# Designs tried in a protein design run: peptides against a protein of PDB entry 8BZL. Part 76

Target 1, 228 residues: chain A of PDB entry 8BZL
Amino acid sequence: SYDRAITVFSPDGHLFQVEYAQEAVKKGSTAVGVRGRDIVVLGVEKKSVAKLQDERTVRKICALDDNVCMAFAGLTADARIVINRARVECQSHRLTVEDPVTVEYITRYIASLKQRYTQSNGRRPFGISALIVGFDFDGTPRLYQTDPSGTYHAWKANAIGRGAKSVREFLEKNYTDEAIETDDLTIKLVIKALLEVVQSGGKNIELAVMRRDQSLKILNPEEIEKYV
Target 2, 242 residues: chain B of PDB entry 8BZL
Amino acid sequence: SRRYDSRTTIFSPEGRLYQVEYAMEAIGHAGTCLGILANDGVLLAAERRNIHKLLDEVFFSEKIYKLNEDMACSVAGITSDANVLTNELRLIAQRYLLQYQEPIPCEQLVTALCDIKQAYTQFGGKRPFGVSLLYIGWDKHYGFQLYQSDPSGNYGGWKATCIGNNSAAAVSMLKQDYKEGEMTLKSALALAIKVLNKTMDVSKLSAEKVEIATLTRENGKTVIRVLKQKEVEQLIKKHEEE

## One batch from the design tools (peptide; made by RFdiffusion4, then SolubleMPNN)

Design b1_p12_8_s2 (from b1_p12_8, 6 letters changed)
Fold by OpenDDE base, seed 2:
Structure b1_p12_8_s2 (fold): chain B 228 residues (1-228), chain C 242 residues (1-242), chain A 12 residues (1-12)
Amino acid sequence: as target 1 above (228 residues)
Amino acid sequence: as target 2 above (242 residues)
Amino acid sequence: SRQERIEELLYE
């Protein structure tokens, strides 16, 4: 049945459905992640919330566990599936191992899930990339990225989505030890990076901050404006 | 390329899921459904198209379905798909009730169905459901709620929204006239009639062509009521007099 | 456009 083999190799060795899923990611709004010394920061381009939409139901940054959060770019419905499975795994790990997941562990889990959907008959790849940030139990801040192929890498800073290229170029130039010397400077770096692609300033940015041994904090617009 | 249009839901070279988009397009041809959230209730208003004189049982609610004691939905799209999904909603709600001995929270029911919808966009040999839904409900967590879901498995909460035919125009009108914080159920009903009168492809709005359901709280209980034709007529008449 | 609206609903 033609419907069973969705992701197959092309004659030249490409997995087109994976590549096309990466194109789907580019349709998503921009997300950026930066690892500081004792802080991890996620910034996202805030989608213009349609008038009359409940803002509560529009979330691009999600907690996976107390020590891990994720931003994504791409298909929203696909992201929900990944997030839910990741959350279940985080809880399962706590029950079975009696410790929270490391950021690398949960990233690997998500990556493995994505990879399986590139190889399983009758399944298309997930149309999402994710930035996963958090703290390991030893207090080390971590940032990982996953893509539709199921690959993952650790980063100092990275971006995904529509404006990712421009944001990455900015980060490559401006990410220095001095630029992340303090929590405030790290946050400022994220904002400046997003402003490369976001129009109308701080009103269209959502920022999430996680510090060591602290819960995820979503900054309000007033707090964001302080850094602009 | 036409090659991506005729087969199982796969990504196009541009990263598009054409089958999902086409399902959404198909819904645009369905009868109009409106949802409006008020301070003291929530309502669904739906266009009734199948008025065949020879139909034996006038299904009182062609497009509005009670899901449980605290939730109802309206559907725009393929009727057969709608029947399957509404049945699943009822089953999910019932299973939750049996398992936890409390009603399922509104958003959880919506998300459960959305996961099913999403699966039909990702698994081979399946097509997306050609259905969008509006959900109204009450729970102890968020009170009165209005949700919309589409064939992709995406959903959102709304103060007011529309699906089906002329939905874009309806949404625009809702944006203009919806007064946040001041919306009563009475005003919501009036707004629904106003919007339907302008968006339905009928010369004159009649009670026979409109179904309206309200969800309210009375004495600590949720009450879902489908308005009688006479009540709808009164609403229409009132609108015509303004 | 209608296409843009669809894309906005699908991608975040």
Scores: peptide ipSAE 0.403, ipTM 0.806, DockQ to the pose 0.841
Fold by OpenDDE base, seed 1:
Structure b1_p12_8_s2 (fold): chain B 228 residues (1-228), chain C 242 residues (1-242), chain A 12 residues (1-12)
Amino acid sequence: as target 1 above (228 residues)
Amino acid sequence: as target 2 above (242 residues)
Amino acid sequence: SRQERIEELLYE
């Protein structure tokens, strides 16, 4: 039976399963990342946490290491697998190289993992895109995006998920040096970008901020409202 | 769209995993299981469908499984798949205990199984498990806990939830009646009976058709108890009087 | 819808 997950080329040169995995990403809620001068910010559309759901177990933004965090869009279970492997790699790197990973390094690792799952006849692609932000050891803020194909690029700002197109259009118009001149302005930019697609205002937004030489901070709703 | 219906681990053009969705659909036809978290404990309540007089083994708990001293689960879906997964849960818990000389944290056990479930959705030649689980447990990190997992390998923590037949309606009722911060185990039991009475397609709820387990802490130890039929009868009677 | 609920459970 042809029931094996096979990612193969179409006659026109497309990898259908990779493209379809990208469609899976579009079913995910929107995530946005912005690189400021001395800050990186991730914003995500909160799924209306069912009143009876434990909020602790609903995380679209996660830390990979002390200096790196990630937001994803797509299949939640797939994301967990990627996150866990990335965390292990971050720790392994600290042990073997005696330095934390660069944001690029861990992005490449994740990208390579994804790519391998597109080339194995026994595996389907991961149905997730990720925004990976953090600081290198030299204090440089970084933002990367990766998709189901394993492709990755560095960005000033980007978005993934169902509302990504609208958010990107907003960022293209509004991302300026002036708009990211301060940490607060950078945060405001992310919020404004998300508000293009998020209904009911700031209550449905989760924000994570990482400043230079500081740990990841998830803003509470009250803190978010200050920027709205 | 139909071309992708029969393949186990492929994306549709729309980015859907049809076999996972179909597994979830199948679970919707299984017997109802619900879980409720209280301040002083957590409970599972499950519909018992197989009441055959010729069954040699009096299944005291057909759908509720003890996993270790601190955790239990209930299952909705394919029985054979459930047996495999519950066995795996027990093995994972035991291996952890042996390795670390302490009980596995509740969420770690759930995630370990969910990783297995996820793998069966991503590796070729495998089908998703046709099973959703509710987990109840206690650990020193988070106290009493309730989790739900599905065939995709996704899971979440809950104050109250339901899987199986009429789960959507049950969840709606739970949302309406669950009082956050004020839920006692006693009130949770009453709520469970109320929801099952409305969710189960039976004219009259009977104790023979309902299994209930509670997880509590007594003298610093976890106690998992399956309610006796008489106790369930009393709960039903009390509900009928209200 | 049932389908929407399933999608909500699968995708984040």
Scores: peptide ipSAE 0.385, ipTM 0.803, DockQ to the pose 0.849; fails the geometry check
Fold by OpenDDE base, seed 5:
Formats: sequence, structure tokens, C-alpha cells
Structure b1_p12_8_s2 (fold): chain B 228 residues (1-228), chain C 242 residues (1-242), chain A 12 residues (1-12)
Amino acid sequence: as target 1 above (228 residues)
Amino acid sequence: as target 2 above (242 residues)
Amino acid sequence: SRQERIEELLYE
């Protein structure tokens, strides 16, 4: 019986397991998302890839579909489950509706999934937050954030993970129309934001860029250094 | 903190999953398993702790399991949990083969099991598996591959890695001696013996206490071979002469 | 520390 009552209200109205899941997110490395005029950019702190680890299998940024990508912070295994479910939904949507998902749609799907795991008996919350970026079929760039509670909001810019507070403070000060006037400036903004919390410069940053009607591009370290 | 470590896998106030961490701790006391990726093959080397004269030699692969024609794994942790997971791996691989008429890609098999592991960390009434695995395989997509998975359901690809007892020390040694791009299977075998000799809690490394399997490609087919005791003895002897 | 290594394996 006790195994079923995982997420319950405290006497003061708190869902402790959800709050604790949010603490799990803070153990993850920092991720940043910025919406530009015609570009969306995800930046993540590269976890020091252990020497001898295959970099191919260490990805904090993943594609959900051709028009949507996601960065996460928190439990890696939990993230994989969410990513897989989201990918299946994206494909299902293409088959049933004959159009790609909107960024809001897939965000809502992920949020609903997370919410169910906060209310279902015998399940703990997902220990992840996610930044979801992409383009709607009308060409509009979008950025959404989800947390373990299943709450989601649209953002101009946001950050998740251990350095999120500092990065958000930076973005609040520096996100202006002028700062995102061009694709290059938008990318620079993300890099500068990450450099607030990432040590050793561009070598420890991974950047994903999606432009209108273009595929997701992961920048190599040399390309990142050009913006530093 | 004790309130959160004795129940089903739930978050602590600090965002920790203590049952998963404890499962990983338990694996740290298990026999050592090594995996090394080479240019011309991949190998598993595992400590054999249960040596009994009455054991049937036909079943002497205690820690290394063939999964299908293209993959094998080694296990560290609770034996009963390992048996369940290895059987599941075989079933997943066979179901895939039946459905698609092709062997399952290595990473997909690893991921499928990792999803099961993750589920046992998230659903009530279940405990994490007390098992870490090393996977070796070949597929047409990525060639020779080495993976590691843990009780959380996380996994990663590796050039060389270690699980079980003294794994941290073993990994450090591998980092020092592994030469990227220059690793032959022969060199990998020598490195495995070197690392095991230093990390196993034995006074002297002997062939009876070590299991080694290699995965190679011959004439367009995958060959998984468990080394004979005499072959392992030769490797140990060679190491002692250096 | 061992604890730090465990956390590194669990969280990204």
C-alpha cells in the first residue's frame, strides 16, 4: 500500500516528490535556450566526457523531429524515456494528421506525460526539465520549457540545470531586440550566457542551431570558437 | 535521509535516488569486468570468483553471456538479477529478428534493456536491478562497439571501461595505457591482463580466475569466442615476462 | 569521490 502513495500532498499543500524532482534537475549541467527572429539556439554545458567515452552516446541535445529539438537537465535515463515517447508521438502525428507537430503540441504532450507521473499511483515524477525549441510549419520559431510538475510555458529565453539562475539573470539583462537582430548575434548571446557558468570557454559548450526551413545543426568546437 | 533510502525508489529532499545509488554501491563489490574496443575486434574480460571443482566445465561462462550471433555481455552484481536481464536481452533480440528479419542493432538492444532498468527505478513496488552490464557487439551501422549500462537505466559507449570491484582504478589505468587508433585485439588482450592483474583482489592472477571473450569478424561473419584456459595462461605468462 | 562519480553517471 505504501508503494502506491509516492506523490502526495503535505499538510501545507506541497507535493514534495515534485519539489524534490526539481532538486534533481539542479544536479544536471546547464542548458540554455534562446529564440531569435528566425533562429532557435540550444546551448549546453558539455559534461566532461570521460576520456575513452564515445561522444556519440553522450548527448544532452536531441532531435524529436525534423522541426523540433530538446535539451534536458536531470536524470539521464528519465530523459531517454521522455524523448522516446515524444519521438513516437511526433511520428504518430505525421501519420494521423499528415503534418508535423507544432512545438507547443509536443511540449504539451511531454508536459501531460510528466503530470501523469505526478498523480499516478506507484510512479515517481520524472527528474528532468526540458527546453524544447523548433519551428512551427508556418515558420514561427518557438521555445518552451517544462519541469517535473508538468508545467510548461513559452519563453524568449530560458535556462535549466545547476547554473540556470545565473544564466537567467544574464539573459534578463542582455536579451534585447538588438541582441537577437541577427542569427550570429543570437548565437553569441547563447555562448555568452553559458560562459557565465561554464569554465574553460568554448570547448565545454555544445550548441545546436535550427534555422527556418533548415535541419538541426550541431556546431563543432571550431565553429563555436568563431563566436567567442 | 534514512526515510528515503529504505522505501521504494523515491527522491530525497536533495533530489537523490538512494536505492539506485545503493544498487550501484553493491555492484562495486562484485567481480571485476573489463571491456576494450580494438580496431579489429572487441573483448570482455571478467573475474571468475566461483571456482568449484564440481562445476561442469561446459557451463564455465559465469559472467559472459552470448546474446545473439553479433553480441555478448558481461555482468557485475546480483547473479539472479543478471540472469533475468540476460534472458530478457536474448528475448528482445529474437523478437526483433523475427519482426524485421535482421539482427537488432547493438545500441537498440542496449537501449531496450535500459528502458526496463529505468522502469524499475520509477514504478512503485519495484527495486532497481543490482546489475551493471558491459556489452560487446558488431553491427553494420557502427561496426565494433562497447557499451556500459547501470541500474539507473543510463548507458554509454566506450573505447574501454570497467565495472565491479576496483573499477575506478581500472578505468584510470585504461586511460593511461589505451592508445586511440592503435589498439589491436592482441594489444587489447594484453592490456586487459595488465589491468586485471592490478585490480583483482588476488595474490596472483591465474587462468582459472579469468574469463575472456573476443568478438571478431571473419569472412563477413561475427565470431564470438571464449578463450580457452591455455590461451589465457599464455597471456598471463607473457605479461609476467614483461 | 565515489558519490560524485555516481552522481555524474546519473545526472546530465
Scores: peptide ipSAE 0.398, ipTM 0.812, DockQ to the pose 0.830; fails the geometry check

Design b1_p12_8_s2 (from b1_p12_8, 6 letters changed)
Fold by OpenDDE base, seed 3:
Structure b1_p12_8_s2 (fold): chain B 228 residues (1-228), chain C 242 residues (1-242), chain A 12 residues (1-12)
Amino acid sequence: as target 1 above (228 residues)
Amino acid sequence: as target 2 above (242 residues)
Amino acid sequence: SRQERIEELLYE
């Protein structure tokens, strides 16, 4: 059966394991990314943390380097592997090229990694999509998305995970130059987009903001409420 | 669904890894293991299912393993898999110590093993490990810590948690009785006994059926101690009197 | 359900 083989094409040209990995992504909570003028914002649906769980160990948004961060949807363990590889590459690049990676570069690296896992018989695809945001050295904000296939594209705004379709529809309607005119408006746009799929308002949202020439900032719940 | 359960490293049409899920299901039938974090220490409590009179008592603990001077773990699931993973944990810890001349941070050790677990879910020719682990430890970065990992290679930090048989019920009880910020090791031990007594569905909890280890700090050193049977008996007796 | 709990543990 073609759907049972990791790296074979179906008669109609489909890679079923890649498509099924995309279904795994849909089991993940929603993540949204928006590129503003001088800001990039990641928002994620906060998974209900069990009362006795340490919140520190539950992260859907992570830094890859000082200038790049990533949100993911899908298999948590798979994400960790990708994140670790990406972090190593970011450091390696700094050593070899003597400059931080561009957002496109690290995205391409991640995409290539994912692609290799779709083509090797001894490997299954990663069950992960990622939104990768950051600033290039020239100060240009960037947003990229990659999926289990290893495909990647640059975006103004995008979403991944369970509610991605609804969020994308919202963004398609509401992403305008006016909507991202200021940093605050950009943040508001992300929150509004997430509220399309997240129940109970700002308490279930995690936001990460990276402004030009600034480090990644995770907003606390009180800060998020100011935008709601 | 049944067509994808025989292959170890493939997604179902719904995006599920059935072999991983089945491994997790198998762990649900294993003996109960509890972990509780206190202000002054951390503990593991594990159910002993196979008390065979002919077992050589030389094995101090069937389910609790010392990993290094600062960490221990408890296992639920396939014994052979557990042995492999616990050995690997020890090796990783020793290699780190040798390389850096300091003990491996707790979370790094957990993560290193979790990466191995994850690999066994992704690479062909391998099956997931049928084991969940609870880790207790101390390091200079975060102090006392409790972690849980599963066959997927996912892990998390916990104040209190349970794996194995009746884990859901145990977790519910822990949520009710765990007092954040006020938990002493003494109170944690009492809580462990309370939860085990209810989850093991035994009319009387006996010390022979419970293994307990505590991790504390004394004079700037980590002390890992497996409680003696008499000590466990006293804890049980105290619980019965309450 | 048990299945739901497993899924919650696997996916984020």
Scores: peptide ipSAE 0.384, ipTM 0.788, DockQ to the pose 0.841; fails the geometry check

Design b1_p12_8_s3 (from b1_p12_8, 7 letters changed)
Fold by OpenDDE base, seed 1:
Structure b1_p12_8_s3 (fold): chain B 228 residues (1-228), chain C 242 residues (1-242), chain A 12 residues (1-12)
Amino acid sequence: as target 1 above (228 residues)
Amino acid sequence: as target 2 above (242 residues)
Amino acid sequence: SRREAIDALLYE
């Protein structure tokens, strides 16, 4: 029955469910990633956490491993599935290969997962894009993006979600070697980029920083305000 | 647009899952359920709509379910779907206990069910569950907890929240009256009655139409108690006198 | 709006 075929080609060669999944991503709040020299930074637009909501359970930035973190835009429940599988893979890799995953490896894993859901009968695509940042074992900072199709690319800087276009335009203009010369400048660049689309300033921004040979650090609001 | 309304697990051109949205809409017409987290406990309050004199179990909790010794939930939506999900919650909790010889952490139980819900939004031949749940629990990791989940498989932790009919208004009232760090179970019960009185489409709130359960810790054990009708009557009376 | 509320619950 055609009713089981979720993702099929249109007569003109489009995978509409994949394209529509990309539209779902645009409904998500903005996320931005920037690769610096010795730092990777993820910034996300915080949805106004309802005053009564537990902040612990609202996370748009998630650690996949000690050396990798991810921000997403789109369907929250879909993201949880992807994150969990990625975490399992990171741990599995450590056990089997005895080394942490490279950022590219885990990105490819996630991308492959997404791709399978575009081709499997009876499964819809994931309604999420992800920015995946981290450090390879050799200390190289990496930034990757994945989309619902399972396509992935490496980036110097990128954005996903509602305000992604505006943020990308800002980054295209302002991402220079000088702008990322220091860790602080890199952080500032991310904040400035987010402020293009985020209303009410630094209070609505979540920022995660991973420096070389350091663990993921989520900045508190006071720390963020120092860069505004 | 209508073409995408009938299919259960497809995105619309706008990136929407209409069946999930419609499920959430349906839940909006269900009886109201409230959850409130206090310093010394957590509670569920639910509207009881099915009052039939011929019901054999007069004290049957229609909407509040004990999941294990440390957790309970309240449901809003399709009863049959709720029965399936609550049974699954119990099974998950029991399997965990058997496997690890300790109770499942609250959030982990919630997420396990949410993964099931999510699957029913992504796999073909399935429809979303027409149910939202409030979870109350205690574990050694986070103490007293309140969670909400919806048909999408999304969930969140809350200090206070509401699902079902007039949930938005209820949440607004909770935001106004909930005092973080100062909420006792007693005050939470009073707040629950206050909110239900305003959000339920009844002229007068009666104990027969309200189910309340509390979760507390006594002597290092979790105690889940459904309030007796007389106790609920007293709470209502107290509210009417304020 | 109700739509906005639903979107807020579904998308992050």
Scores: peptide ipSAE 0.356, ipTM 0.782, DockQ to the pose 0.845; fails the geometry check
Fold by OpenDDE base, seed 4:
Structure b1_p12_8_s3 (fold): chain B 228 residues (1-228), chain C 242 residues (1-242), chain A 12 residues (1-12)
Amino acid sequence: as target 1 above (228 residues)
Amino acid sequence: as target 2 above (242 residues)
Amino acid sequence: SRREAIDALLYE
């Protein structure tokens, strides 16, 4: 059957393993990204951390470099591989080009990596999607999304994971210039979007904010509650 | 399910990796391994299933492996796979030491192995390792640490956890009795015995069926010690008296 | 369910 072959097209032109990898992404908790005027915000549904689990080892949002952050949905172990490769590339770029990567550059790198794993007979696709946010050196905020196929696009706002459809529908209705007029409003928009799918309010949300010329800031639960 | 479980490199229509899931299921039938983090140390407790009188007294723990001077691990699953992975852990640790002239941080060692495990789930011609591991260690960055990893290459840090047979029940008991911030190594040992006594499918818990190792710091050095049978007997006896 | 537990371990 064509669905068992990693690199074979179906008669109707489908790459089933890529599509099935996209289904793996839907098993992940929801992540949302929003580009504001001078801010980028990532929000994620906190997975119910087991009571005895160390929270520091559970990271759905990670820094790739000082100017780039990523949230993912899907296979956790696959994500770690992608993150590590991306981090190495960011450092390599700094060494060779003497400038940080652009958000587009690192997204393209990740996308290319994913794409290669869709064409090799000896490799399965990565079971992850990612939201990649950050600032280019000129201070322009960027948001990109990539999926298991290796496709990537720039977005104003997007979501991935199990609740992505509902969150996207919300964002399509509520993402306006007025809604992102300020940093606080942008953050509020992300929270409201996540609340469409997250139960029990702000306690189950993690937010990361990156402002122009500032480092990534993860908001504490108390800070999040101010926006709810 | 059976249609998609023959190859490691195949997603099911639902986005599942059945070979990884089956490996995890197999581990569920392995001997129980438990880890508990305390303020003054960390411990591993493991079930001994192969007690053959004719086995040459291998003084070495069957399920607990020293990785370096600062780390040890316990394994649940396929023994041959465990041997390969524990050897790899030792090699990684030694290479790091040689390169950087300092011991490898605990999480870095765990991550390095997990990357290998993940690769065996993604590349053709490979099967997942049928092994979960508990890692105990100390480093200057985070102090005492406990980690768990599974066949997928995922890992996490824990205050207390369990793998292998009846692990879910054990974890439930740990959640009930583990006191965050107040756990001493002594109390952790008692808790380990309590949990094992309830989760092991044995009529009576005996010292012969339990391996326990502790990792502590003494005079600025890490000490990894496997408890003697007599010490374990005393712990069991104390539990029975309560 | 066991399936849910496995999913929770594999996916984030």
Scores: peptide ipSAE 0.370, ipTM 0.807, DockQ to the pose 0.845; fails the geometry check
Fold by OpenDDE base, seed 5:
Structure b1_p12_8_s3 (fold): chain B 228 residues (1-228), chain C 242 residues (1-242), chain A 12 residues (1-12)
Amino acid sequence: as target 1 above (228 residues)
Amino acid sequence: as target 2 above (242 residues)
Amino acid sequence: SRREAIDALLYE
C-alpha cells in the first residue's frame, strides 16, 4: 500500500512535510495585504506573463464571495483546489445561514481544510499560504493570513511569498494610523511595501481593493501609477 | 535527494515536488505539439513519431483527439496516461452536456481535468500523469481558445504555445513570429510548419511525420478537421519555397 | 534555466 502517512512527526516533534510546504510558499511571488479604516487592499507581484499567454487565466487574486477575496503564494494548482472549496462553502453558508460568511469564518474553514491535509493518511499538505481580506456584514474590514499548517491569525497588515520578510519589515515600520487615514494612503502603503521587493515598479504590481459595501476592484496599471 | 524523489506526493526540503518535475521532464522528451490561435480558427500541430510500415494506413491522428463537437486536444508524454486523460475529458464533457443541455465551456473542461491531475500530485498511492495537453476549442463565452496543462494540474490560456521536445525553442520562435491581431488560420498553419521544421528532431520535415488539426466555425457550427497528408505536403512545400 | 521554467509553471 503506497498510501502511507505522509505527514508524520519526527522524533524531535517536527512535521517536516508542513515545514517543507512552507518552503513551497516561499517559491511563490510576493503578496501583501493591508487593512485600512474602510478599505482592504491586496497587492501582488505579477509574474512576467509570457508574451503569448492569456492574462485572463493568470490570477493570483480571486474572489471567494462578494465580500471576501484572497491572494495566495505557493503551488498554483493547490490554490485552485482551496479556492474552489472556499467558494462552495461561501455559497453553502449563504444558503444555510442566510448570511454571507464572515472573513474569520471562511478563513477558519480554509485553515481547517489545510490542517486536515496535514493529518490525513495519504495526503500531503497544501503548498500555499493565503491572505484573506474582506468585510464582515457589520462593515468591519478584516485581514487574515493562513499557512500550510492550518494556522490562521488576524492582521492589520501582512505579507506572504518570496519577499514576505522584507515587506513585513517595511510594514512594521510604516503601518501607522496616519498611514491608513484615507483609502488612498492605504493603497499607497501597499504599493510602497511591494516596491521593496518588486523590480521595475508599478508595471509588475497587481492591486485589488475592496471598500465597504463595494465589490472587489482590480486596479488597472494607469490607476496604480497614480499612486506611485 | 532520493528519499524525496522516490515518493510521489511529498515535498522536498526546498518545497519541491520532484515527481511532478520528473513527469514534466519526461514530457520534454515526447514529440513536439504546437497550438496556435488565429482570428478565424485555432490549430494543433503534432509530431508523429510512430511510423511503422506495418501500421494500418488508416492514419487516425495518433496525438490529436477530438473531445466533443467543439474541442480537441493534443498530448505530449506517456501514451497510456494520455489515453486515460483523453477518455476522462470526453466523459466530463458528455456528463456536462447531459446535465446542462449545452456544451461544456472550454475552460471548465480544462479545469476539471486539471483538478484530477492535481489530485494525483496530492494523494498518496498515485503518481503524476506523465502528460501535458494542448486544448483547442470554441465556446460562446470566449470564442476560439487555446489552453495548455501540465502534470501539476496547472493550466493557462495561450495565443500560441508548444509542449514536448524542444518546446522552449518553439515558444521562442512563436514569440518572434506571432503577430497579435493579424493571425489568420492560413498564416498560423504556415507558422506551425515553420516552427516544426526547426524544432523536430528530423532531418527533413515530411507530411507523414506531422499531424495537423484545425478548428473553425462554419455556419454557426464548429468544424474540427484533421488535414490530409496531401494538404500537409502542400504546406511543407510552400514553406520550402519561401 | 529549465528549473526556473518548471518553477514558473508550478508556483505562483
Scores: peptide ipSAE 0.349, ipTM 0.780, DockQ to the pose 0.825

Design b1_p12_8_s3 (from b1_p12_8, 7 letters changed)
Fold by OpenDDE base, seed 2:
Structure b1_p12_8_s3 (fold): chain B 228 residues (1-228), chain C 242 residues (1-242), chain A 12 residues (1-12)
Amino acid sequence: as target 1 above (228 residues)
Amino acid sequence: as target 2 above (242 residues)
Amino acid sequence: SRREAIDALLYE
């Protein structure tokens, strides 16, 4: 149906709705991604689950496929839409191409979806950024980030959400080959990075780890405390 | 500022969706609805505000809707919006049943509606639904379940929660009194009455002002029952004696 | 604040 464009250029060339969607992302809790040598790690600031809320329904980290997972920051409902579309695409790819998606492929798919929502009549941008991590079929670990505009880039390490600036500054200083030499060190790096913005230590952190040829593992609080 | 108030699906400079927020605000003025999960069942309790002497004495649920044999919901917000959404829930459930020859899992039904709600926050020309829902259900995957959804299309599972008027206060009371792992349906009913008595904008809690539905399992079948007025009266009486 | 409560429901 024909509707008025929501995302339009300002006189000075800005797409305000995209910029404002970025502000929505900043309202989300912090997520961090780090690519190690043979591991990818996602860490998120655990939202204080209301005492009576079922924890299983509160997830910032989700699997898109066996070899890809994603963390997001921003509008939760928007994220669900993106995640579902991505999951369908992953399965479709397996069916049609007979191989799992590469991390870049699914990132590009998500980015393209987001971009379309910045240019489609009657649609607002998605109010989410995402960190997408996983392994390609050749065993290469990958980390990508995408934002409401539909841009995406590959990263060694990155952060999104309200504390992203501080976390990124930490990562810029501390991401070295030595810091990611082992899986454990990589995990520690993520935890330390999150602790820059997360209060009350490891209890407020959720960590997901993916190793080569292994499924996504979400660490329990006790496992996290071992790295703190 | 006014520009963001008038358009349904735009971000503010601060990254806010004002129409969604305003819809949530509107729900805060609606009648109170409670949901409580117990070990042996789940219940909904809702404030009935439409009490008029000229109403026909027909037993009806104003705010509690049966969705299928295994699920029911309660609504807070705009009645017309609620009717649309509850009908959609029923349709989704029936289509699933037809396609798969088994009842739709509870969370899948909730998610399906939430995706619709979300769409109304992102696609132009449509306003958000001014409705929050509580869902109760049973399925073979998770057993008894309680969910809450809001105009944004967000949802969550709960042990106990409240929507509508004075919901924050009600949730606080539920947090204080809800005993995890020890909650029976009987105790949940008592808790519901206790909370409603404190949170409803009524001088005196009466059975005519409260709707309660329970969902239980009997002989491997789900039973959804709306309590009779007499049963509610008994619950209120018990509370007053404590 | 009420705003914070709303934000908590909308954003993750």
Scores: peptide ipSAE 0.259, ipTM 0.689, DockQ to the pose 0.819; fails the geometry check

